# Designs tried in a protein design run: peptides against a protein of PDB entry 3B8E. Part 42

Target 1, 230 residues: chain A of PDB entry 3B8E
Amino acid sequence: PFLIFIIANIPLPLGTVTILCIDLGTDMVPAISLAYEQAESDIMKRQPRNPKTDKLVNEQLISMAYGQIGMIQALGGFFTYFVILAENGFLPIHLLGLRVNWDDRWINDVEDSYGQQWTYEQRKIVEFTCHTPFFVTIVVVQWADLVICKTRRNSVFQQGMKNKILIFGLFEETALAAFLSYCPGMGVALRMYPLKPTWWFCAFPYSLLIFVYDEVRKLIIRRRPGGWVE

## One batch from the design tools (peptide; made by RFdiffusion4, then SolubleMPNN)

Design b1_p12_1_s1 (from b1_p12_1, 10 letters changed)
Fold by OpenDDE base, seed 2:
Structure b1_p12_1_s1 (fold): chain B 230 residues (1-230), chain A 12 residues (1-12)
Amino acid sequence: as target 1 above (230 residues)
Amino acid sequence: LKLLEEARKLAL
């Protein structure tokens, strides 16, 4: 999000506070819950990692985390961002290069894609209205991300949802996301304006996409052991 | 794209 904000000079899609709420709030309990996940059924049939040659963090893991899953998560967030701005009169093409004028407090006549002029205050309301849905989109996509992280090779259907701490983590992150989105004063304290309940569903296709993508990946690994996908 | 190509090969 922040890289696109700089490169494309678009209005800020996700605030620093919302990023901190993800990294230090919603993701901590889910991430810890993975330590309590049951071993895969075939784990004892695999050779132990060679600590001299096999890195714990390898190129495949980086590719999965940042190059694949992380990119799908970002696309989900940006989809929500662009839809909200388009509904408020700012089409995606019009947002390119707009940041300089958008963030200028003294410019009160920034035109949208339809020629409507927006004051600085109005623009900031719309910007902060995007932050909460982007945040919630990430949380909804993280449901799928957490579930796919249960296993490296086995399907989630083979592994099952037996980790009660992980289930608790899913409820906790969702409850925290709802609290941060709807608690009175969060708009002032965190610049997270209340979210229409309908926006929670915008992330569901992306969550499903991540889940299906990883299940297909795992299926390939099971059928072709030692392939480039592992 | 490579993953999608491999998935297509497995679906055939």
Scores: peptide ipSAE 0.000, ipTM 0.222, DockQ to the pose 0.017
Fold by OpenDDE base, seed 1:
Structure b1_p12_1_s1 (fold): chain B 230 residues (1-230), chain A 12 residues (1-12)
Amino acid sequence: as target 1 above (230 residues)
Amino acid sequence: LKLLEEARKLAL
């Protein structure tokens, strides 16, 4: 989000406080829950990792986490962001380079794609209205990310959803996201303005895409062990 | 409160 904000000079898609709510709020309990996941049924048939040659975080894992899943998550967030701004009169092409004028509190006549003038306050309301749905989008795609992290090789359908702590984590992050989105005063305290409930569904295609993508990846690994996908 | 109300209008 921040890189595209700088490169494209668009209005800020996700606020710093909102990022902290993801990193320290919604993601912590889910991440801890993975420590309680049951071992895969075939784990004892695998050779132990060589701690000298095999890194815990290898290039393949980085590629999967940041290069694939992370990019899908970012695309989901940006999709939500662009849709909200378009519904408010700001088409994606019009947002390019707009940041300088957008963030200038002395400019109160910034035009949208339809020639409507927006005051600084109105622009900031729209910006902060984007932050909350972007955050919620990340939480929704994190559901899929957490579920796919249950196993390295086996399908989630083979592993099942027996980890009660992980299930609790999914509810906790969702409840926290709802609290931060809808609790009175969050707009003032955290610049997280309330979102239309339909925005929760905006991320569902991306969450499903992540899930299907990883299940296909795992299927390929099971059918073709030692391939480039492992 | 005014900002919150305006945000609600835009979110709908």
Scores: peptide ipSAE 0.005, ipTM 0.341, DockQ to the pose 0.026
Fold by OpenDDE base, seed 3:
Structure b1_p12_1_s1 (fold): chain B 230 residues (1-230), chain A 12 residues (1-12)
Amino acid sequence: as target 1 above (230 residues)
Amino acid sequence: LKLLEEARKLAL
């Protein structure tokens, strides 16, 4: 989010506080839960990792985490962001380069795509209105990310959902996301304005895409061991 | 939540 904010000079899509809520709030219990996942059925058929030559974080892991899944998650968040801003009169093309004037508190006549003028206060309300849905979008795509992280090679349908701590993590992150989105005072405390319930569903196609993408990837790995996809 | 509020004050 922050890289696109700088490169495209768009209004801030995800606030620093909302990022902290993801990194320290919603993602911690799910990440810890993966340590309690059952080993894959084929794990004992693999040789132990050589700690001298084999890194824990390899190029495949970086490619999956940042290059593939992370990009799909970012696209989901930005989709929600662009939809909200478009509904408020700011088309995606109009947002390019707008940041400088958007963040200037002395400019109270920033025009939207329809020629409507927006005060600084009005612009900040719209910006903060984007932060909560972007946050919730990330939580919804993280459901899929957590589930796909259960296994490296086996399908989730082969592994099953037996990890009770992971199931608890999914409920915890969802409950925390709901609390942060709807608790009175969160708009003042976190600049997270209340979310229309419909915005929870905006991320579902992307969550499904992540899940399907990874299951297809795992299927390819199982059918073609030693391929470039592994 | 207090930690998040403090982090907010530092990040704004």
Scores: peptide ipSAE 0.007, ipTM 0.449, DockQ to the pose 0.032
Fold by OpenDDE base, seed 5:
Structure b1_p12_1_s1 (fold): chain B 230 residues (1-230), chain A 12 residues (1-12)
Amino acid sequence: as target 1 above (230 residues)
Amino acid sequence: LKLLEEARKLAL
């Protein structure tokens, strides 16, 4: 998010406070819950890792985490961001390079794609109105990310949803996201303005895409062991 | 726009 904010000079899609709420709030309990996951049924049939040659963090793990899943998550967030701004009169093409004028408090006549003028105050309300749905979008795609992290090779349907701590984590992160989004005073304290309940559904296609993508990946690994997908 | 108007009413 922040990289595209700098390169494209668009209005800030995700605030620093919202990033901290993800990293320190919603993601902690889910991450801890993975320590309580049951071992996969085929784990004893796999060769042990060589601690001298095999890195814990390898190119394959980085590619999967950042290059594949992380990109789908980012696309989901940006989709929500662009939809909200488009509904408020700012088409995606018009946002390119707009940041300089958008962030200038002395410019009160910034035009949208339809010729409507926006004051600095109005622009900041719209910007902060984007931050909360972007945050919620990340939480919704994290549901799929957490579920796919239960296994390395087996399908989630083979593993099942027996980890009660993981299930609790999914409810906890969702409840925390709702609290941060709708609690009175969060707009002042965290610059997180409330969102329409319909915005929670914007991430669902991306959450489904993450899940389907990983299940297909795991299916390929099971059918062709030692392939480039493993 | 309605959410903006409600947010403005809460900020004043």
Scores: peptide ipSAE 0.000, ipTM 0.360, DockQ to the pose 0.022

Design b1_p12_1_s2 (from b1_p12_1, 10 letters changed)
Fold by OpenDDE base, seed 4:
Structure b1_p12_1_s2 (fold): chain B 230 residues (1-230), chain A 12 residues (1-12)
Amino acid sequence: as target 1 above (230 residues)
Amino acid sequence: DELLKLARELAL
């Protein structure tokens, strides 16, 4: 989010506070829950990692995590962001380069895509109205991300959902996201304004995409062991 | 409170 904010000079799609709420709030329990995941059924049939040659974090893992899954997650968040701004009169093309004027408190006549003028206060309200749905979108795509992280090679359908701590983590992060989104005072404290419940569904196609993508990847790995996808 | 009301109106 922040990289695109700088490169495209768009209004801030996700606040620093909301990022911290993801990294320290919603993602912690789910991440810890993976330590309690059952071993894959074939784990003892695989050669042990060579500690001298096989890095824990290799180029393949970085490519998958940041280059593929992370990009799909970012696309989900930005989709929600652009939809909300478009519903408020700011089309995606109009947002390019708008940051400078958007963030200037002395400019109270920033025009939207339809020629409507927006005060600084109104612009900040719509910006902070975007932060919460973007945050929720990330949480919703993290459901899929967490589930796909259960296994390296086996399908989630083969592994099953037996990790009770992971299931608890999914409920916890969702409950926390709902609390942060709807609790009175969060608009002042965290600049997280409440969102329509319908915005929770905006990320579902992206969560499904992540899930399907990873299941297809794992299927390819199972059918073609030793491929570049592994 | 007015900002929150406006935010609710814009979020609706």
Scores: peptide ipSAE 0.016, ipTM 0.455, DockQ to the pose 0.025; fails the geometry check
Fold by OpenDDE base, seed 1:
Structure b1_p12_1_s2 (fold): chain B 230 residues (1-230), chain A 12 residues (1-12)
Amino acid sequence: as target 1 above (230 residues)
Amino acid sequence: DELLKLARELAL
């Protein structure tokens, strides 16, 4: 989010506070829950990692985590952001380079794509209105991310959803996201304005895409061990 | 209250 904010000079898609709520709030319990995941059925058939030659975090894992899944997550967030701004009169093309005027409190006549003038206060409201749905979008795609992280090779359907701590983590992150989105005063305290419940569904295609993508990846790994996708 | 109202209207 922040890189595109700088490069494209668009209004801020996701606030620093919302990022902290993701990193310290919604992600902690889910991440810890993976430590309690049941071992894959074939784990004892795999050779132990060599600590001297085999990196715990290799280029393939970085590529998968940041280059593939992380990009899909970011695209989901940006999709939600662009949809909200477009519904408020700001088409994606019009947002390019708009940041300087958007963030200027002395400019109260910033035009949208339809020639409507927006005051600084109105612009900040719509910006902060984007932050919460972006945050919720990340939480929804994190459901898929957490589920796919249960296994390296086996399908989630083979592994099942027996980890009660992981299930609790999914509920906790969702409940926290709902609390931060709808609790009175969060708009003032965290600049997290409430969103329509329909915005929760905007991330579902991306969450499904992540899940399907990883299941296909795992299927390829099972059929072709030692491939470039492993 | 107006900000919250506007936020609700904009969260369409």
Scores: peptide ipSAE 0.016, ipTM 0.472, DockQ to the pose 0.026
Fold by OpenDDE base, seed 2:
Structure b1_p12_1_s2 (fold): chain B 230 residues (1-230), chain A 12 residues (1-12)
Amino acid sequence: as target 1 above (230 residues)
Amino acid sequence: DELLKLARELAL
């Protein structure tokens, strides 16, 4: 999000406070819960990792985490961001390069895609209105991300949902996201304005996409052991 | 308060 904000000079899609709420709030319990996941059924049939040659975090894992899943998560968030701004008169093409004028408090006549003028205050309301739905979108796609992280090779349907700590983590992150989104005073304290309940569903296609993508990947690994996808 | 009201109207 922040890289695209700089490169494309668009209005800030996700605030620093909301990023901290993800990294330190919603992700902590889910991440810890993975330490309690049951071993895959075939783990004892695999060769032990050679600690001298095989890194725990390899280029393939980085590509999977940041290059694939992380990009799908970012796309989900940006989709929500662009939809909200488009509904408020700012089409995606019009947002390119707009940041300089958008963030200038002395410019009160920034035009949208339809020629409507927006004051600084109005623009900042729209910007902060994007932060909460973007945050919630990330939480919803993290449901899928957490579930796919349960296994490296086995399907989630083979592994099952037996990890009670992971299930608790999913409820905790969702409850925290709801609290941060709807608790009175969060708009002032965190610049997280309340979102319509309908915005929670905007992320569901991306969550499903992540899940299906990883299950297909795992299916390929099971059918072709030692492939470049492993 | 007006900002919050407008935010609610825009979020709705």
Scores: peptide ipSAE 0.025, ipTM 0.574, DockQ to the pose 0.025; fails the geometry check
Fold by OpenDDE base, seed 3:
Structure b1_p12_1_s2 (fold): chain B 230 residues (1-230), chain A 12 residues (1-12)
Amino acid sequence: as target 1 above (230 residues)
Amino acid sequence: DELLKLARELAL
């Protein structure tokens, strides 16, 4: 999110406190839960990793995590961000380069895509209105991310959802996201303004996309062992 | 500003 904020000079899509809530709040229990996942049915057919040559984090893992899944997650967040700003009169094209004027406290006549002037305070309200939906979008796409991380090769349908700690993690992150979004005072404390419940559904297509993408990837790996997708 | 710095570090 922040890279695009800098490169495109758009209004801040995700607040700092919101990011902390993701990294320290919603992601911790889900990540720990993966340590309790059952081994894949074919694990004993694989040779042990050579600790001298085989990195625990390899290029394939980085490519999958950051290059593929991370991009889909980012797209989901930015989609939500652009929809909210468009509903408030700021079309995506108009946001390009707007950051400088957006963040200037002395400019109180920033025009939207329809010629409406926005004060600094009004702009900051709209910006903070984007933070919570972006956060919730990340949590919703993380459901799919957590589920796909259960296995490297087997389908989730083959592995099943037997990990109770992972299921608990999904509920915990969702409950925490709801708490942070709707608890009174969070708007003041975290600059997380309350969400319309409809915004929770904005990320669902992206979660489905992540899930389908990974299942297709795993299917290809199973059908063509030793391919470039592995 | 410190929160923005932290955001920069975390949103990277």
Scores: peptide ipSAE 0.012, ipTM 0.465, DockQ to the pose 0.027

Design b1_p12_1_s3 (from b1_p12_1, 10 letters changed)
Fold by OpenDDE base, seed 4:
Structure b1_p12_1_s3 (fold): chain B 230 residues (1-230), chain A 12 residues (1-12)
Amino acid sequence: as target 1 above (230 residues)
Amino acid sequence: DELLELARKLAE
């Protein structure tokens, strides 16, 4: 989000504090839970990793995590961001290059896509209104990310959802997201204004996309061992 | 609109 903020000069889609809440709050317990995931059913049928030639983090894994899944995750967040701003009169094209004027507190007549003028305070309200849904969108997408990370090769349907710590992690991050989104004072403390409950569903297509994508990938790996998608 | 109003109240 921050990279796009800089490159496209758009209003800040996700605050730094909110990012920290994701990294330290919502992601920590789920990530730790993966350490308690049971071995894949076929793990003993695979050749052991050669520690001299096979890196734990190889280029393929980086490409998948950051280049593919990470991009889909970002798209989900930005989709929510653009929808909210569009509903408030700022179409995506109009947001390009708007950051400088948007963040200037002395400019109180920034026009939206329909010619309506916005004060600095009004702009910041709508910006902070975007932060919460963006955050929630990331959490919803992370549900899928966490689930697909349960296995390297086997389908989630083959592996099952037996890791109780992981399940707890999913509930914990969801509860935390709800708390941060709706608790009084979060608008002041974290610049996270409350969102309509319907916005929680905005990310579901992207979560589903990630899930389906990974399942298809794993299916290909199972059918074609040693392929480039592994 | 209701959310914006709520946000405004919280921003005060």
Scores: peptide ipSAE 0.007, ipTM 0.460, DockQ to the pose 0.024
Fold by OpenDDE base, seed 3:
Structure b1_p12_1_s3 (fold): chain B 230 residues (1-230), chain A 12 residues (1-12)
Amino acid sequence: as target 1 above (230 residues)
Amino acid sequence: DELLELARKLAE
């Protein structure tokens, strides 16, 4: 989010507090839960890792986590962001380069895509209105991320959902997201304004996309071991 | 506003 914020000079799509809530609140328990995941059924059929040559974190894992899944996750968040701003009169093209004027509290006549003037306070309300849905979008996408991280090769359907700690993590992050979105005072404390329930569903296509993508990837790996997709 | 400023600094 920050890279696009800087490069495109758009209004801040995700607040720092919301990022902290993701990193410390929603991601911690799920990440820990993966340590308790059952081994894949075929793990004992593989030769032991050579600690001298084979890193635990390899290029494939980095590519998947940051290059592929991370990009899809970011796209989901930005999609939600752009939809909200468009509904409030700011089309995506109009947001390019707008940050400087957007964040200037002394400019109270910033025009939207339709010529409507927005005060600083009004702009900040719209900006903070984006933070909560962006956050929730990330959480919803993280559901898929967590599930797909259960295995490297086996399908989730083969592995199953037997890890109770992982299941708890999914509920925990969802409950936290709901709490932060709807608890009174969160708008003032965290700059997270209340979320319309419909926005929870905005990220579902992206979660599904990630899930399908990973299942297809794993299917290819199973059918063609040693391929570039691994 | 301070958090936004922090966000900007972190983004740099």
Scores: peptide ipSAE 0.000, ipTM 0.354, DockQ to the pose 0.022
Fold by OpenDDE base, seed 2:
Structure b1_p12_1_s3 (fold): chain B 230 residues (1-230), chain A 12 residues (1-12)
Amino acid sequence: as target 1 above (230 residues)
Amino acid sequence: DELLELARKLAE
């Protein structure tokens, strides 16, 4: 999101503080929980890893974790961002190149897509209104990310949800997200203004998309062992 | 308080 902010010169979709809350707050317990995940049911049926040729974390795994899944997460966040701004009169095309004027406190007549003028204070309220739902969207998508990371090959339906620590992690990150979103003072402290509860559901399609995508990938792996999809 | 109220309205 920060790269898009720079390249497209759009208003800041996700603040630095919110990024830190994701990386250090919501992701920590879930990530640790993966260390306690049960082994895949078919792990003993696979050939042993060749330590000379096989890496523990290969390029394909990295591509899946940081490339593909990360992009889907970002898309979910940006979708929410653009929807909120559009509802407030700023269409996506109008946001391109707007950052310079948006962030200038001395310009109080920035026009939206419909010719309405916005003061600096009003613009910042809208900007900070986007931070919370973007953050929440990431958390909701992370539910799917965490679940799909339970296995490399087996379906989640085969593996099950037996890791109590992982389940606890899901609740923890959700509770933290709710706390950061609704606790009094968060708007001032973290520039995260309160989120209407309905916005939590905006991320669900993307969470489902990630889940389905990974299940299909794993299905392909099971049908074609040793393929490039692993 | 007014800013927070505005933020809530904008978040809808």
Scores: peptide ipSAE 0.017, ipTM 0.563, DockQ to the pose 0.026
Fold by OpenDDE base, seed 5:
Structure b1_p12_1_s3 (fold): chain B 230 residues (1-230), chain A 12 residues (1-12)
Amino acid sequence: as target 1 above (230 residues)
Amino acid sequence: DELLELARKLAE
């Protein structure tokens, strides 16, 4: 998100505070919960890795975690961002290069895509209104991310949802997201303004996409061991 | 407080 902010010179889609809330708030308990996941049923049937040649973190794992899944997360967040701004009169094309004027407090006549002028205060309100839904979108997508991380090869349906700590983590991150989104004073303290409850559903297609993608990937691995998708 | 009210209006 921050990279696109710099390259495209668009209004800030995700603030530094919201990033910290993700990294330190919503992701810690879920990540720890994975340490308590049960071993896959077929783990003893797999060939052991060579500790001298096979790295724990390899290019394939990095490609999946950061390249594929991370991209889908970013797309979900940006989708929410662009929808909110479009509903407020700023079409995506109009946002390109707008950051310089957007962030200038002395310019109070920035025009949207329909010729409506926006004061600095109004612009910052709509910007911060985007931060919370972007954050919530990431949390909703993280539900799918956490679930797919339960296994490497077996389907989640084969593995089941027996890890109580993981289930607790899902509720914890959701509760924290709701707290940060709706607690009075969060707008001033964290620049996270409240959002309509309907915005929680905006990320659901992306969560579903991640889940389906990973299940299909794992299915292919089970049918064709040693393939390019493993 | 005024900012919050405006944010609510924009979020609707």
Scores: peptide ipSAE 0.017, ipTM 0.525, DockQ to the pose 0.025

